# Ledger of designs, part 121: peptides against a protein of PDB entry 4Y8H

Target 1, 196 residues: chain A of PDB entry 4Y8H
Amino acid sequence: TSIMAVTFKDGVILGADSRTTTGAYIANRVTDKLTRVHDKIWCCRSGSAADTQAIADIVQYHLELYTSQYGTPSTETAASVFKELCYENKDNLTAGIIVAGYDDKNKGEVYTIPLGGSVHKLPYAIAGSGSTFIYGYCDKNFRENMSKEETVDFIKHSLSQAIKWDGSSGGVIRMVVLTAAGVERLIFYPDEYEQL

## One batch from the design tools (peptide; made by RFdiffusion4, then SolubleMPNN)

Design b2_p30_7_s4 (from b2_p30_7, 21 letters changed)
Fold by OpenDDE base, seed 3:
Structure b2_p30_7_s4 (fold): chain B 196 residues (1-196), chain A 30 residues (1-30)
Amino acid sequence: as target 1 above (196 residues)
Amino acid sequence: SSMEKELEEFKKKKFEEMEKKKATEPPLFL
């Protein structure tokens, strides 16, 4: 897996590959690793498909209940819910999560929750087996307050490099753009990114 | 609270489903 989320001028963009594996082998299933937990709060998933799906389902339900009583949760609140769930169940879960969201007050925010259930707020985050190959590239090329187009290109190039070197990453690159204007899904196929 | 109880029941159900899936299906990783 190669996943990332990047804050930019107008919000945040999440990105992910779609490859799934079983042991050392590529599975036939292509998975959407970008998961909605609230209207403008999404997550990137790495690790066990079953574990991360259960976590995301629980968080989504929690945020629905929260919304019914207190109104729309902040991205920080969502990250806290993920953190508690991952930390409390760390002995039974293999999960790496990036939480990203947009609201009018805080704009785009990114929280990374690695294995073990710590939480870190960052201007951008990368995770998954492919992230090892792109730390240097991302550090060199990330800039604060990029445009949407610059951010899409940054994510596309980053994930392309991760996929190139990580046998556990591949398939399509999916993105979700979260801004004041709403939610936008993007998809890029191998022919669009393999030659970058 | 009623909300807390509902949430705990939902968590329990989801984790039971998760364990059943992992016991009956080949492991799938992202």
Scores: peptide ipSAE 0.718, ipTM 0.964, DockQ to the pose 0.858; fails the geometry check
Fold by OpenDDE base, seed 4:
Structure b2_p30_7_s4 (fold): chain B 196 residues (1-196), chain A 30 residues (1-30)
Amino acid sequence: as target 1 above (196 residues)
Amino acid sequence: SSMEKELEEFKKKKFEEMEKKKATEPPLFL
């Protein structure tokens, strides 16, 4: 898996590859690792598909309940819910989560929740087995307050590099753009990103 | 609260489903 979320001028963009594995082998499944937990709060998932799906489902439900009582949750609130679930159940879960969201007050925010259930707020985050190959690239090329297009390109290039080197990453690159204007899904196919 | 109880029941259900899935299906990793 190669996943990332990047804050930019107008919000945040999440990105992910689509490859799944079973043990040491590539599974015949293309999965969407970008999961909605609220209108403008999404997550990237790595690790066990079952574990991360359960976590995401619980968070989604929690945020629905939260919304009914308090209104739209902040991204920080969502990250806290993820953190609590991951930390309290860390002995039974293999889950790496990046939480990203947009609201008018806080704009785009990114929280990474690695194995163990710690939480870290960052201007951008990368995770998954492919992330190891792109720390240097991301550190060198990330800039704050990029345009949407610059951020899409940054994610596209980053994930392309991760996929190139990580056998557990591949397929399509999916992105979700969260801004004041709404939610936009993007998809890029191998023919489009392999040449980057 | 009622909402807290509902949430805990939902968590329990989801984790039970998760464990059942792990027991009955080949592991899938992202």
Scores: peptide ipSAE 0.719, ipTM 0.964, DockQ to the pose 0.864; fails the geometry check
Fold by OpenDDE base, seed 2:
Structure b2_p30_7_s4 (fold): chain B 196 residues (1-196), chain A 30 residues (1-30)
Amino acid sequence: as target 1 above (196 residues)
Amino acid sequence: SSMEKELEEFKKKKFEEMEKKKATEPPLFL
C-alpha cells in the first residue's frame, strides 16, 4: 500500500493506490483505500483490510452519532476517535490510518495514526509499505499552500514512485479532494502515471 | 449515556464481524 494526504491552499487531498495482497501474493482485487467517515472527513487505510474496515465503520458510526448530538465534528475529533480505537485495540489490530478533513474554520488538516495508535498532526503524511521509498522525494517536493493542480501532481508523482518500487502497491491511483466547494474524486490509471 | 451504550454495542458487533471475517476468509492486506 501507498497512501498519503496533503494539505494545500484550499483544503486537503487524500491519495492511494488500489492494490491488495494476500500474504506474498497480489490479490485479484482492487480496493478503495480512501474511506469516507463524514462528509468532509476521510481516511486512508493500510494494513489488514478487515481491521481497517472495522475501524472505519465504527468511526463513521461514531461521527454520525456525534453529529446528531453536537453538530459536525472537527477533523481533530475524528482523528481522536481513530486514535482511541487503534490504541485501545493495538494488540489485535494491524492498522495504519491517515485521517484528513476540511472545515471552514481549520481548513485542510491531516493526522497520521501509525501502528500502535499514536497520533500526529502534519502538513502532509505518507504511509504504507510504499511510503518508505518516497520520504526523500516528498520532503524535497512538498510545499505549503500549493494549488489544487500542484497538489494533485505532487501526489500523483509521489505515489507513482512508490508503486514503481513497492511490489505491494499498484493499480489505479485514487484521490479525494476536500474543499469548501465539496468532495471530488479523481482516478488515474497506470498508462498515465507510469510515464511520470 | 444512551449514545455511549449504542456506540459500545456497535463496536462489539463490528469487532465480532471482523473476527469472523478473519477466521473464514483469506487474509487481505492493503
Scores: peptide ipSAE 0.716, ipTM 0.964, DockQ to the pose 0.869; fails the geometry check
Fold by OpenDDE base, seed 5:
Structure b2_p30_7_s4 (fold): chain B 196 residues (1-196), chain A 30 residues (1-30)
Amino acid sequence: as target 1 above (196 residues)
Amino acid sequence: SSMEKELEEFKKKKFEEMEKKKATEPPLFL
């Protein structure tokens, strides 16, 4: 897996590859690793498909209940819910999560929750087996307050490099753009990003 | 609270479903 989320001028963009594996083999399955937990709060998933799906389902339900009583949750609140689940069940879960969301008060925010259930707020985050290959590239090329187009390009190039070197990453690159204007899904196919 | 109880019941159900899935299906990783 190669996943990332990047804050930018108008919000946040999540990105992910779509490859799944079973042990050392590529599984005959394409998975959407970008999962909605609230209208403008999404997550990137890495690790066990079953574990991360269960976590995301629980968080989604929690945030629905929260909304009914208190109104729209912040991205920080969502990250806290993920953290609690991942930390309290760390002995039984293999999950790496990036939480990203947008609201008018806080704008785009990113929280990374690696294996073990710690939480870190960052201007951008990368995770998954492919992330090890792109730390240097991302650090060199990330800028704060990029445009949407610059951020899409940054994510596309970053994930392309991760996929190039990580056998556990591949397929399509999906993105979700979260802004005041709403939610937008993007998709890029190998014929495009492999040429970068 | 009623909400907390409902949430805990939902969590329990989801984790049970998760364990059942992992017991009956080949492991799938992202």
Scores: peptide ipSAE 0.718, ipTM 0.964, DockQ to the pose 0.864; fails the geometry check

